# Designs tried in a protein design run: peptides against a protein of PDB entry 4IGA. Part 59

Target 1, 116 residues: chain A of PDB entry 4IGA
Amino acid sequence: KRVLIVDDAAFMRMMLKDIITKAGYEVAGEATNGREAVEKYKELKPDIVTMDITMPEMNGIDAIKEIMKIDPNAKIIVCSAMGQQAMVIEAIKAGAKDFIVKPFQPSRVVEALNKV

## One batch from the design tools (peptide; made by RFdiffusion4, then SolubleMPNN)

Design b1_p19_3_s4 (from b1_p19_3, 5 letters changed)
Fold by OpenDDE base, seed 1:
Structure b1_p19_3_s4 (fold): chain B 116 residues (1-116), chain A 19 residues (1-19)
Amino acid sequence: as target 1 above (116 residues)
Amino acid sequence: TERQEEVDKIVEETKEKLK
């Protein structure tokens, strides 16, 4: 399966890329903000998306909503430092399948990838 | 982690409510 990694932090994208590839998944591409995420989803049609929340241009919640308009069956896993209850609920209501809080353990990311 | 466990609970509860 191919994964689109969305995060404005280059370091985080690198970390996720390592986890994803070691788990046997392929990295379809990367996006640095919500607007790019939507564009890349259209272009790459990945199987799974890892989505940050706090990003410039367009935040992760809005990106989730836009991607869900494009593909109602999109498999989106949120990975964010914003783990407060309200944000988690909002992300799931928007269409996300899972929510991983930063800092996270690599095994939890793998669990999410295998489950969605 | 404890923090992730709390989030996992919220995720599951929210999904159940949306059904």
Scores: peptide ipSAE 0.806, ipTM 0.965, DockQ to the pose 0.992
Fold by OpenDDE base, seed 5:
Structure b1_p19_3_s4 (fold): chain B 116 residues (1-116), chain A 19 residues (1-19)
Amino acid sequence: as target 1 above (116 residues)
Amino acid sequence: TERQEEVDKIVEETKEKLK
């Protein structure tokens, strides 16, 4: 399966790429904000998306909503430092399948990839 | 971690409410 990685931090994208590839998945591409995420989803048609929340241009919640309009069957895993109860609820209501809080354990990312 | 376990509970509770 192919994964689109969305995060404004280059280091975080690198970390996720390492985890994803070692787990046997392919990286379809990367995006640095919510607008890029929506455009890349249309272009690459990935199987799974890892989504940050706090990003410039368009935040992760809005990106989830836009992707779900394009593909109601989209498989989105949130990965964010914003782990407050209200934010988790908002992400799931928007359509996300899972929520991973930073800093995370690599094994939890793998579990999310395998389950979604 | 304890933080992730708490998040996991919120995720599952929210999904159940959406059904």
Scores: peptide ipSAE 0.805, ipTM 0.965, DockQ to the pose 0.993
Fold by OpenDDE base, seed 4:
Structure b1_p19_3_s4 (fold): chain B 116 residues (1-116), chain A 19 residues (1-19)
Amino acid sequence: as target 1 above (116 residues)
Amino acid sequence: TERQEEVDKIVEETKEKLK
């Protein structure tokens, strides 16, 4: 399966890329904000998206909503430092399949990839 | 972690409410 990595932090994208690749998945591409995420989703049609929340231009919640308009069956895993109860609920209501809070264990990311 | 376990519970509870 192919994964689109969305995070405004270059080091986080690198970390996720390593985890995703080692887990046997392919990296479809990267996005640094929600607007890029939406455009890359249209272009690449990835199987899975890892989505940050706090990003410039367009935040992760809005990106989830826009991607769900494009593909109601999108498989989106949130990966964010914003692990507050209200944010988790909002992300799931928007259409996310899972929520991983930073800092995370690589095994938890792999678990999410395998379950969506 | 305890932090992720709490998040996991919220995820599952929210999904159940959305059914």
Scores: peptide ipSAE 0.805, ipTM 0.965, DockQ to the pose 0.994
Fold by OpenDDE base, seed 3:
Structure b1_p19_3_s4 (fold): chain B 116 residues (1-116), chain A 19 residues (1-19)
Amino acid sequence: as target 1 above (116 residues)
Amino acid sequence: TERQEEVDKIVEETKEKLK
């Protein structure tokens, strides 16, 4: 399966790329903000998306909503430092399938990838 | 971690409410 990695931090994208590839998945592409995420989703049609929340231009919640309009069956895993209850609820209601809080264990990312 | 366990609980509870 192909994964689109969305995060404004280059280091985080690199870390996720390593975890994703070692787990046997392919990286479809990367996006640095919500606007790019939506554009890349349309272009690449990935099987899974890892989505950061706090990003410039467009945040992850809005990106999730836009992607869900494009593809109601989109498989989105949130990966964010914003693990507050309200944020988690908002992300799931927007359409996310899972929520991983930073800092995370690589095994939890793999678990999410395998489950969605 | 306990932090992730708390999040997991919220995720599951929210999904159940959305059914």
Scores: peptide ipSAE 0.804, ipTM 0.965, DockQ to the pose 0.992

Design b1_p19_4_s1 (from b1_p19_4, 7 letters changed)
Fold by OpenDDE base, seed 4:
Structure b1_p19_4_s1 (fold): chain B 116 residues (1-116), chain A 19 residues (1-19)
Amino acid sequence: as target 1 above (116 residues)
Amino acid sequence: IEEILERVEKHLKEIKELE
């Protein structure tokens, strides 16, 4: 399965890429904000999206909503920071299939990828 | 959806209790 990684932090994208690749998944691409995530989803048609919702410039919830308009069957795993409780709930209501709290453990990321 | 929301609520409760 092919994964689109969405996070504004280059370090976070790198960490996710390493975990995803070591777990036997392919990285379809990367996006650095919610608008780019929507564009990349249309272009790449990934099987799974990891979506940061703590991005300061664009709310990850809006990206989820737009992706769900394109593909109601999209498999989105939301990645949240500590304290983003309301945002996690909104992400699930918007159509996210699972959530992971940062700092994440590699095993938890792999579990989410395998279950969606 | 309900099962995922329940897991979110449980996790959020656990975090709140640790804070």
Scores: peptide ipSAE 0.124, ipTM 0.658, DockQ to the pose 0.290
Fold by OpenDDE base, seed 3:
Structure b1_p19_4_s1 (fold): chain B 116 residues (1-116), chain A 19 residues (1-19)
Amino acid sequence: as target 1 above (116 residues)
Amino acid sequence: IEEILERVEKHLKEIKELE
């Protein structure tokens, strides 16, 4: 399965890429904001998306909503900071299938990938 | 959705307790 990684932080994308690859998944591509995420989803048609929802410049919930319009069966795992419970709830309501809280263990990422 | 929301709340509480 192919995963689109969405995060504004290069370090986070690198970390997720390492975990995803070591778990036997392919990285379809990367996006640095919600607009790029939507465009990359259309282009790459990934099987799974990891979506940062704590980006300061762009509402990750909007990206989820737009992806769900494109593909109602999209498999989106949201990545959030500890203080963003309300945003996680909104992401789930928007159609996200699971969540990961930062900082996360590699095993938790793999569990989410395998479950969705 | 309700089950996932319950897990969100539970997990966030657990992490907070570990910190």
Scores: peptide ipSAE 0.126, ipTM 0.661, DockQ to the pose 0.419
Fold by OpenDDE base, seed 2:
Structure b1_p19_4_s1 (fold): chain B 116 residues (1-116), chain A 19 residues (1-19)
Amino acid sequence: as target 1 above (116 residues)
Amino acid sequence: IEEILERVEKHLKEIKELE
């Protein structure tokens, strides 16, 4: 399966890429903001999306909503910072299939990828 | 959706209690 990684932080994208690749998944591509995520989803048609929803000045929920309009069967795993409970809830309501809280363990990322 | 929301709430509550 192919994964689109969405995070504004290059370090976080790198970390996720390593985990995803070591778990036997392919990285379809990367996006640094919600608009790029939507465009990359259309272009790449990934099987799974990891979506950072804690990006400053950006609404990861809106990106989820737009992706769900394109593909109602989209498999989106949200990545959230500690203390972002309300935003995680909104992401799930918008159509996200699972969530991971930062800082995360690699095993938790793999578990989410395998279950969605 | 309700089941996963309950899991979100439980997990986040547990983390806050451990801090």
Scores: peptide ipSAE 0.117, ipTM 0.654, DockQ to the pose 0.356
Fold by OpenDDE base, seed 1:
Structure b1_p19_4_s1 (fold): chain B 116 residues (1-116), chain A 19 residues (1-19)
Amino acid sequence: as target 1 above (116 residues)
Amino acid sequence: IEEILERVEKHLKEIKELE
């Protein structure tokens, strides 16, 4: 399965890429913001999306909503920071299928990928 | 963290049951 990684932090994208690849998934591509995420989803048609919802200058929930309009069957795993419970809830309501709280272990990411 | 996870997991379960 192919994964689109969405995070504004290059370090986070790198870490997720390593985890995803080691777990036997393919990285379809990367996006650095919600607009790029929507564009890349259209372009790449990934099987799974990891979506940061704690980006400082952008609401990842809006990207989820737009992706769900494109593909109601989209498999989105949200990545959130501690203290962002309300945003995680809103992301789930917007159509996300699972969530991971940062900091996370590789095993937790793999579990989410396997379950969506 | 555990309390947040439990609450979100409960919410996720409720959504899945409505689908």
Scores: peptide ipSAE 0.074, ipTM 0.620, DockQ to the pose 0.053

Design b1_p19_4_s2 (from b1_p19_4, 6 letters changed)
Fold by OpenDDE base, seed 2:
Structure b1_p19_4_s2 (fold): chain B 116 residues (1-116), chain A 19 residues (1-19)
Amino acid sequence: as target 1 above (116 residues)
Amino acid sequence: MEEILERVRKHLEEVRLAE
């Protein structure tokens, strides 16, 4: 399965890429903001999306909503920081299938990828 | 959806308490 990684932090994308590839998944591509995420979803047609919802001045919830319009069966895992409970809840309501809280363990990422 | 929302609430609280 192919994963689109969405996070504004290059370090976070790098870490996720390492975890995802070591788990036997392919990285379809990367996006650094919600708009790019929607564009890359259309272009790459990934099987799974990891979506940061803690991006400053960026709305990961809106990106989820737009992706769900494109593909109602999209498999989106939201990545959130501690203290972002409300945003995680909104992400789930918008159609996200699972969530991971930062800082996360690699095993938790793999578990989410396997289950969506 | 309610089930996962409850998991969100519980997990986030547990992580907070573990810090």
Scores: peptide ipSAE 0.165, ipTM 0.700, DockQ to the pose 0.389
Fold by OpenDDE base, seed 5:
Structure b1_p19_4_s2 (fold): chain B 116 residues (1-116), chain A 19 residues (1-19)
Amino acid sequence: as target 1 above (116 residues)
Amino acid sequence: MEEILERVRKHLEEVRLAE
């Protein structure tokens, strides 16, 4: 399966890319904000999306809403920081299938990828 | 959806308490 990685932090994208590839998944592409995530989803048609919440231009929750309009069956895993409970709940209500809390262990990322 | 929302609330509460 192919994964689109969405995070404004280059380090986070690098970390996720390493975990995803070692787990036997393919990286479809990367996005650095919610607007780019929507554009890349249309272009790449990934099987799974890892979605950061707090991003410039467009936040992850709005990106989830737009992706769900494109593909109601989209498989989105939201990645959140500590103290973002309300935003994670909002992301799930918007259609996200699972969540991961930063800082995350590689095994937790793999578990989420396997279950969505 | 309700099941995962409960898991979110529980997990994030546990993480906050562990901080």
Scores: peptide ipSAE 0.179, ipTM 0.711, DockQ to the pose 0.353
Fold by OpenDDE base, seed 3:
Structure b1_p19_4_s2 (fold): chain B 116 residues (1-116), chain A 19 residues (1-19)
Amino acid sequence: as target 1 above (116 residues)
Amino acid sequence: MEEILERVRKHLEEVRLAE
């Protein structure tokens, strides 16, 4: 399965890429913001999206909503920071299938990828 | 959806109990 990684932090994208590839998944691409995520989803049609929901100056919920308009069956895993519980709930309501809380263990990421 | 929301709530409770 192919995964689109969305995070504004280069370090986070790198870490997720390492986890995802070691777990036997393919990285379809990367996006650094919600607008780019939507465009990359259209272009790449990934099987799974990891979506940072704590990106500054951007509501990641909007990106989820737009992706869900493109593909109602999109499989989005939200990555959130501690203290962003309300935003996680909104992401789930917008159509996200699972959530991961930062800081996370690699096994938790793999579990989410396997479950969706 | 309800299942995931319940997991969010459960996680929050676990974090609270661990503090």
Scores: peptide ipSAE 0.166, ipTM 0.692, DockQ to the pose 0.335
Fold by OpenDDE base, seed 4:
Structure b1_p19_4_s2 (fold): chain B 116 residues (1-116), chain A 19 residues (1-19)
Amino acid sequence: as target 1 above (116 residues)
Amino acid sequence: MEEILERVRKHLEEVRLAE
């Protein structure tokens, strides 16, 4: 399966890319903001999206909503920080299939990828 | 969706109790 990684932090994208590839998944591409995520989803048609919702200058929920308009069957895993519980609830209501709390363990990321 | 919402709620409660 092919994964689109969405996070504004290059370091976080790097970590996710390492975990995803070591788990036997392919990285379809990367996005650094919500608008880019929507564009890349249309372009790449990934099987799974990892979506950061804690980006300071972007509402990750909006990206989820737009992707769900494009593909109601999209498989989105949200990555959140501690203290973002309300945003996680909103992300799930918007159509996200799972969530991971940062700092994450590689095994938890792999579990989410395997189950969506 | 209900199962994942329950996990979110559980996480919320765990954080609340730890505060």
Scores: peptide ipSAE 0.174, ipTM 0.704, DockQ to the pose 0.269

Design b1_p19_4_s3 (from b1_p19_4, 8 letters changed)
Fold by OpenDDE base, seed 3:
Structure b1_p19_4_s3 (fold): chain B 116 residues (1-116), chain A 19 residues (1-19)
Amino acid sequence: as target 1 above (116 residues)
Amino acid sequence: MEEILKRVEEHLKEIKEKE
């Protein structure tokens, strides 16, 4: 399965890429904002998306909504900071299939990838 | 903190059960 990684932080994308690859998944590509995530989803047609919603400047909820319009079966795992319960709930209501709280353990990422 | 995660997990479960 191929994963699109969406996060503005190069360090976070690198960390997720290492975890995803070691778990036997392929990285389809990377996106640094919600607009690029929607564009890359259309282009790459990934099996799974990891979506950062920790930044107020990045409308991750709108990115989820737009991806779900393209593919109602999209498998989006939300990555959120600790304490952002409302945003995680909104992301799940928008169609996200699971969530991961930062900082996360590699095993929790693998568990989410395997369940969606 | 654990309580917040539990509430989000419960909400996720409720959505999955409606699919």
Scores: peptide ipSAE 0.056, ipTM 0.592, DockQ to the pose 0.054
Fold by OpenDDE base, seed 2:
Structure b1_p19_4_s3 (fold): chain B 116 residues (1-116), chain A 19 residues (1-19)
Amino acid sequence: as target 1 above (116 residues)
Amino acid sequence: MEEILKRVEEHLKEIKEKE
């Protein structure tokens, strides 16, 4: 399965890429913002998306909504900071299938990838 | 943290049960 990684932080994308590849998944691509995430989803047609929803001034929920309009079967895992419960709930309501809380454990990332 | 995760997990279960 191919994974699109969406996060504004290059360090977070690198960390996810390491976990995803070690788990036997392919990285389809990376996106640094919600617009790029929607564009890359159309281009790459990934099997799974990891979506950061804690980016300043960026509504990761809107990126989820736009991806779900393109593909109602999209498999989106949201990545959130501690204390972002309301944003996680809204991301799930928007169509996300699972969530991971930062700082994430590699085992929890792999579990989410395997379950969606 | 654990309480937040529990509440979000409960919400995820409720959504999956309605699908």
Scores: peptide ipSAE 0.059, ipTM 0.599, DockQ to the pose 0.054
Fold by OpenDDE base, seed 1:
Structure b1_p19_4_s3 (fold): chain B 116 residues (1-116), chain A 19 residues (1-19)
Amino acid sequence: as target 1 above (116 residues)
Amino acid sequence: MEEILKRVEEHLKEIKEKE
């Protein structure tokens, strides 16, 4: 399965890429904001999306809503920080299928990838 | 941390049960 990684932080994208590839998934591509995420979803048609909702410049919830309009069957895993319970709930309501909390463990990322 | 995770997991379960 191919994964689109969405995070504004280059370090977080690198960490996710290492976990995803070690777990036997392919990285379809990367996006650095929610607009790029929507564009890359259309271009790459990934099997799974990891979506950061901690991005300061663009609400990851809006990216989820736009992806779900394109593909109602999109498999989005939300990446959130501590204390973002309301945003995680909004991401799930927008159509996200699972969530992980930062700082995350590699095993928890792999479990989320395997369950969606 | 565990309490926030549990509440969101419970919410995810409720959504999946309605699908």
Scores: peptide ipSAE 0.062, ipTM 0.602, DockQ to the pose 0.054
Fold by OpenDDE base, seed 4:
Structure b1_p19_4_s3 (fold): chain B 116 residues (1-116), chain A 19 residues (1-19)
Amino acid sequence: as target 1 above (116 residues)
Amino acid sequence: MEEILKRVEEHLKEIKEKE
């Protein structure tokens, strides 16, 4: 399965890429904000998206809403910081299939990838 | 959806109990 990684932090994208690759998944691509995430979803048609919430230009919730208009069957795992609980609920209501809280454990990321 | 919302609520409860 191919994963689109969406996070504004280069370090977080690198960490997710390492976990995803070691778990036997392919990285379809990367996006640094919600607008790029929507564009890359259209271009790449990934099997799974890891979506950060707090991004510049377009946040992860708005990106989820736009991706769900393109593909109602999209498999989005939201990655949230502590304190973002209301935004996690909103992301799930927008169509996210699971959530992971930062700082995440590699095993929890792999579990979410395997279950969606 | 309902099961995931329940896990969010449980996580919220655990944070609130540690604050």
Scores: peptide ipSAE 0.114, ipTM 0.650, DockQ to the pose 0.289

Design b1_p19_4_s4 (from b1_p19_4, 9 letters changed)
Fold by OpenDDE base, seed 1:
Structure b1_p19_4_s4 (fold): chain B 116 residues (1-116), chain A 19 residues (1-19)
Amino acid sequence: as target 1 above (116 residues)
Amino acid sequence: MEEILKKVKEQLEENELKK
């Protein structure tokens, strides 16, 4: 399966790329904000998306909503430092399949990838 | 939803213990 990695932090994208690749998944591409995420989803049609929440241009919640308009079957895993209950609920209501809080263990990401 | 919230809470607690 191919994964689109969305995070405004280059370090985080690198970390996720390592985890995803070691878990046997392919990295379809990367996006640095919600607007790019939507564009890349259209372009790459990945199987899974890892989505940050706090990003410039367009936040992750709005990106989830836009991606779900494009593909109602999109498999989106949120990876965010914003672990408040309200944020988790909002992300799931928007269409996310899972929510991982930062910092996280690689095994948690792998678990989410395998589950969705 | 409940299961995801549970996992988030557990992770937050674990993160606090590691500080």
Scores: peptide ipSAE 0.600, ipTM 0.915, DockQ to the pose 0.920
Fold by OpenDDE base, seed 4:
Structure b1_p19_4_s4 (fold): chain B 116 residues (1-116), chain A 19 residues (1-19)
Amino acid sequence: as target 1 above (116 residues)
Amino acid sequence: MEEILKKVKEQLEENELKK
């Protein structure tokens, strides 16, 4: 399966790339904000998306909503430092399949990738 | 929803214990 990594932090994208590839998945591409995420989703048609929430231009919640308009079957895993219950609920309502709080263990990401 | 909320809660607790 191919994964689109969305995060405004280069070091986080690198970390996720390492986890994803070591788990036997392919990185389809990267995006640094929600607008790029939507564009890359259309272009790359990834199987899975890892989605940050706090990003410039377009936040992760709005990106999830836009991707779900494009593909109602999109498999989106949120990876965010924002672990508030309200934010988790909002992300799931928008269409996310899982929510991982930062900092996280690699095993948690692998579990999410395998289950979506 | 409930399972995801539970996992988030557990991770938050683990993160606090590591401090």
Scores: peptide ipSAE 0.593, ipTM 0.913, DockQ to the pose 0.862
Fold by OpenDDE base, seed 3:
Structure b1_p19_4_s4 (fold): chain B 116 residues (1-116), chain A 19 residues (1-19)
Amino acid sequence: as target 1 above (116 residues)
Amino acid sequence: MEEILKKVKEQLEENELKK
């Protein structure tokens, strides 16, 4: 399966890329903000998306909503430093399938990838 | 929803222990 990695931080994208590839998945591409995420989703048609929330231009919640309009079957895993209950609920309501708080263990990401 | 919230709570607790 192919994964689109969305995060404004280069080091986080690198970390996720390492975890994803070691788990046997392919990285379809990367995006640095919500607008780019939506565009890359259309272009690459990934099987799974890892989605940051706090990003410039367009935040992750809005990106989730836009991607779900494009593909109601999209598999989106949120990875965010914001672990508040309200944020988790908002992300799930928007269409996310899972929510991982930063910092995280690699095993948590792998479990999410395998489950969605 | 409930399972995801539980996992988030557990991760937050683990993160506090590592500080």
Scores: peptide ipSAE 0.592, ipTM 0.913, DockQ to the pose 0.855
Fold by OpenDDE base, seed 2:
Structure b1_p19_4_s4 (fold): chain B 116 residues (1-116), chain A 19 residues (1-19)
Amino acid sequence: as target 1 above (116 residues)
Amino acid sequence: MEEILKKVKEQLEENELKK
């Protein structure tokens, strides 16, 4: 399966690339903000998306909503430093399948990838 | 929803313990 990685932090994208690749998944591409995420989703049609929340231009919640309009069957895993209950609920209501708080262990990401 | 919230809570608690 192919994964689109969305995060404004280069370090985080690199970390996720390592985890995804070592787990046997393919990296479809990366995006640095929500607007780019939507564009890349249309272009790459990935099987799974890892989505940050706090990003410039367009946040992750809005990106989830836009991607769900494009593909109601999109598989989106949120990876965010914002672990507040209200944010988790908002992300799931928007269409996310899972929510992983930063910092996280690689095993948690792999588990989410395998489950969605 | 409840399962995800539980996992998030557990991770937050684990992160606090590591500090």
Scores: peptide ipSAE 0.588, ipTM 0.912, DockQ to the pose 0.920

Design b1_p19_5_s1 (from b1_p19_5, 5 letters changed)
Fold by OpenDDE base, seed 1:
Structure b1_p19_5_s1 (fold): chain B 116 residues (1-116), chain A 19 residues (1-19)
Amino acid sequence: as target 1 above (116 residues)
Amino acid sequence: MEEIEKRNEEVEALVESLL
């Protein structure tokens, strides 16, 4: 399966890329904000998306909503430092299938990839 | 690590309750 990595932090994208590839997944591409995420989803048609929430231009919640309009069957895993209950609920309501709070163990990401 | 595990467990439980 191919994964689109969405995070404004280059280091976080690199970390996720390492985890994803070591778990036997392919990285379809990267996006640095929610607008790019929507564009890249259309372009790359990934099987899974890892989605940050706090990003410039367009936040992750809005990106989830836009991706779900494009593909109601999209598999989106949120990876965010904002682990408040309200944010988790909002992300799931928007269409996310999982929510991982930063900092996280690599195994947590692998489990999420395998389950969605 | 214990704090991370606890936080993750709480979020996982919440997600499971919502899906």
Scores: peptide ipSAE 0.602, ipTM 0.898, DockQ to the pose 0.831
Fold by OpenDDE base, seed 2:
Structure b1_p19_5_s1 (fold): chain B 116 residues (1-116), chain A 19 residues (1-19)
Amino acid sequence: as target 1 above (116 residues)
Amino acid sequence: MEEIEKRNEEVEALVESLL
């Protein structure tokens, strides 16, 4: 399966890329904000998206909503430092299938990838 | 690590309750 990695932090994208590839998944591409994520989703048609929340241009919640309009069956895993209950609820309501709080263990990401 | 695990478990439980 192919994964689109969405995070404004280059270090986080690198970390996720390492985890994803070591788990046997392919990285379809990267996006640095929610607008780019929507564009890349249309272009690449990934099987899974890892989505940050706090990003410039367009935040992750709005990006989830836009991707779900494109593909109601999109598999989106949120990865965010903002692990408050309200944010988790908002992300799931928007269409996310999982929510991973930063910092995270690599195994948590792998479990999420395998579950969605 | 224990704090991270606990937070993750709480979030996982919440996600499961919402899906």
Scores: peptide ipSAE 0.602, ipTM 0.899, DockQ to the pose 0.856
Fold by OpenDDE base, seed 3:
Order: C-alpha cells, then sequence, then structure tokens
Structure b1_p19_5_s1 (fold): chain B 116 residues (1-116), chain A 19 residues (1-19)
C-alpha cells in the first residue's frame, strides 16, 4: 500500500518515511500543508494518508474534510501533538480513522497502518 | 514513559468509542 505523508516539519516527514518503509509500505509522496495534501491526494491517489493538524495555509482538519469530499473511502491517520479529547473528536468526525499523539512509538504507527 | 503511554491509551480508547 502507498502512503501520503502530510506534515509541515521535515524531520517528522523523515521519521514517518522511515517507519512506513520499514513496515513494508511505499511512500506515495509528501505534503507540507493542508492545501498541498488535497492536491497530492488527487494526483497520487494514495491508499493511506498520515495527517498533521497544525500546519500553515490549511490545517489538517480542513484537509481531512476536503479529502473526504474527493474520496469518501479515504483512509486518514492523524499524527499530532494536539491530543486533547476535543481535537480527537473533531478529527474523527471529519473522517479520520485513527489518531496518534506525538510523541509516539513506531509500533503505534505500524499498528494504525495495518488496521485502516 | 508511563505518562506518554497513558495518554496514548486514553486516545486509543476514545477513538475506538467513536468509530
Amino acid sequence: as target 1 above (116 residues)
Amino acid sequence: MEEIEKRNEEVEALVESLL
């Protein structure tokens, strides 16, 4: 399966890329904000998206909503430092299938990839 | 680290309750 990685932090994208590839998945591409995420989703048609929330231009919640308009079957895993209950609820209501709080263990990401 | 693990477990439980 192919994964689109969305995070404004280059280090985080690198970390996720390592985890994803070691788990036997392919990286379809990367996006640095929510607008790029929507554009890349349309272009690459990935099987899974890892989505940050706090990003410039367009946040992850809005990106989830736009991707769900494009593909109601999108498989989006949120990876965010914002782990408060209200944010988790908002992300799931928007269409996310999982929510991983930063900092995380690699095994948590692998579990999410395998379950969605 | 127990605090991080606990928070992760709480979020996982919340997600499971919502799906």
Scores: peptide ipSAE 0.594, ipTM 0.896, DockQ to the pose 0.764
Fold by OpenDDE base, seed 4:
Structure b1_p19_5_s1 (fold): chain B 116 residues (1-116), chain A 19 residues (1-19)
Amino acid sequence: as target 1 above (116 residues)
Amino acid sequence: MEEIEKRNEEVEALVESLL
């Protein structure tokens, strides 16, 4: 399966890329904000998306909503430092299939990838 | 690690309750 990695932090994208590839998944591409995420989703048609929340241009919640308009079957895993209950609820209501709080263990990401 | 795992479990439980 191919994964689109969305995070404004280059370090986080590198970390996720390492985890994803070591788990036997392919990285379809990367996006640095929610607008780019929507564009890349349409272009690359990934199987899975890892989505940050706090990003410039467009936040992750809005990106989830826009991706779900493009593909109601999108498999989006949120990876965010914003682990508040309200944010988790908002992300799931928007269409996310999982929510991983930063900092996280690599195994948590792998488990999420395998479940969606 | 234990705190991270605990936070993860709490969020995971919440997610499961919402899906």
Scores: peptide ipSAE 0.574, ipTM 0.895, DockQ to the pose 0.898

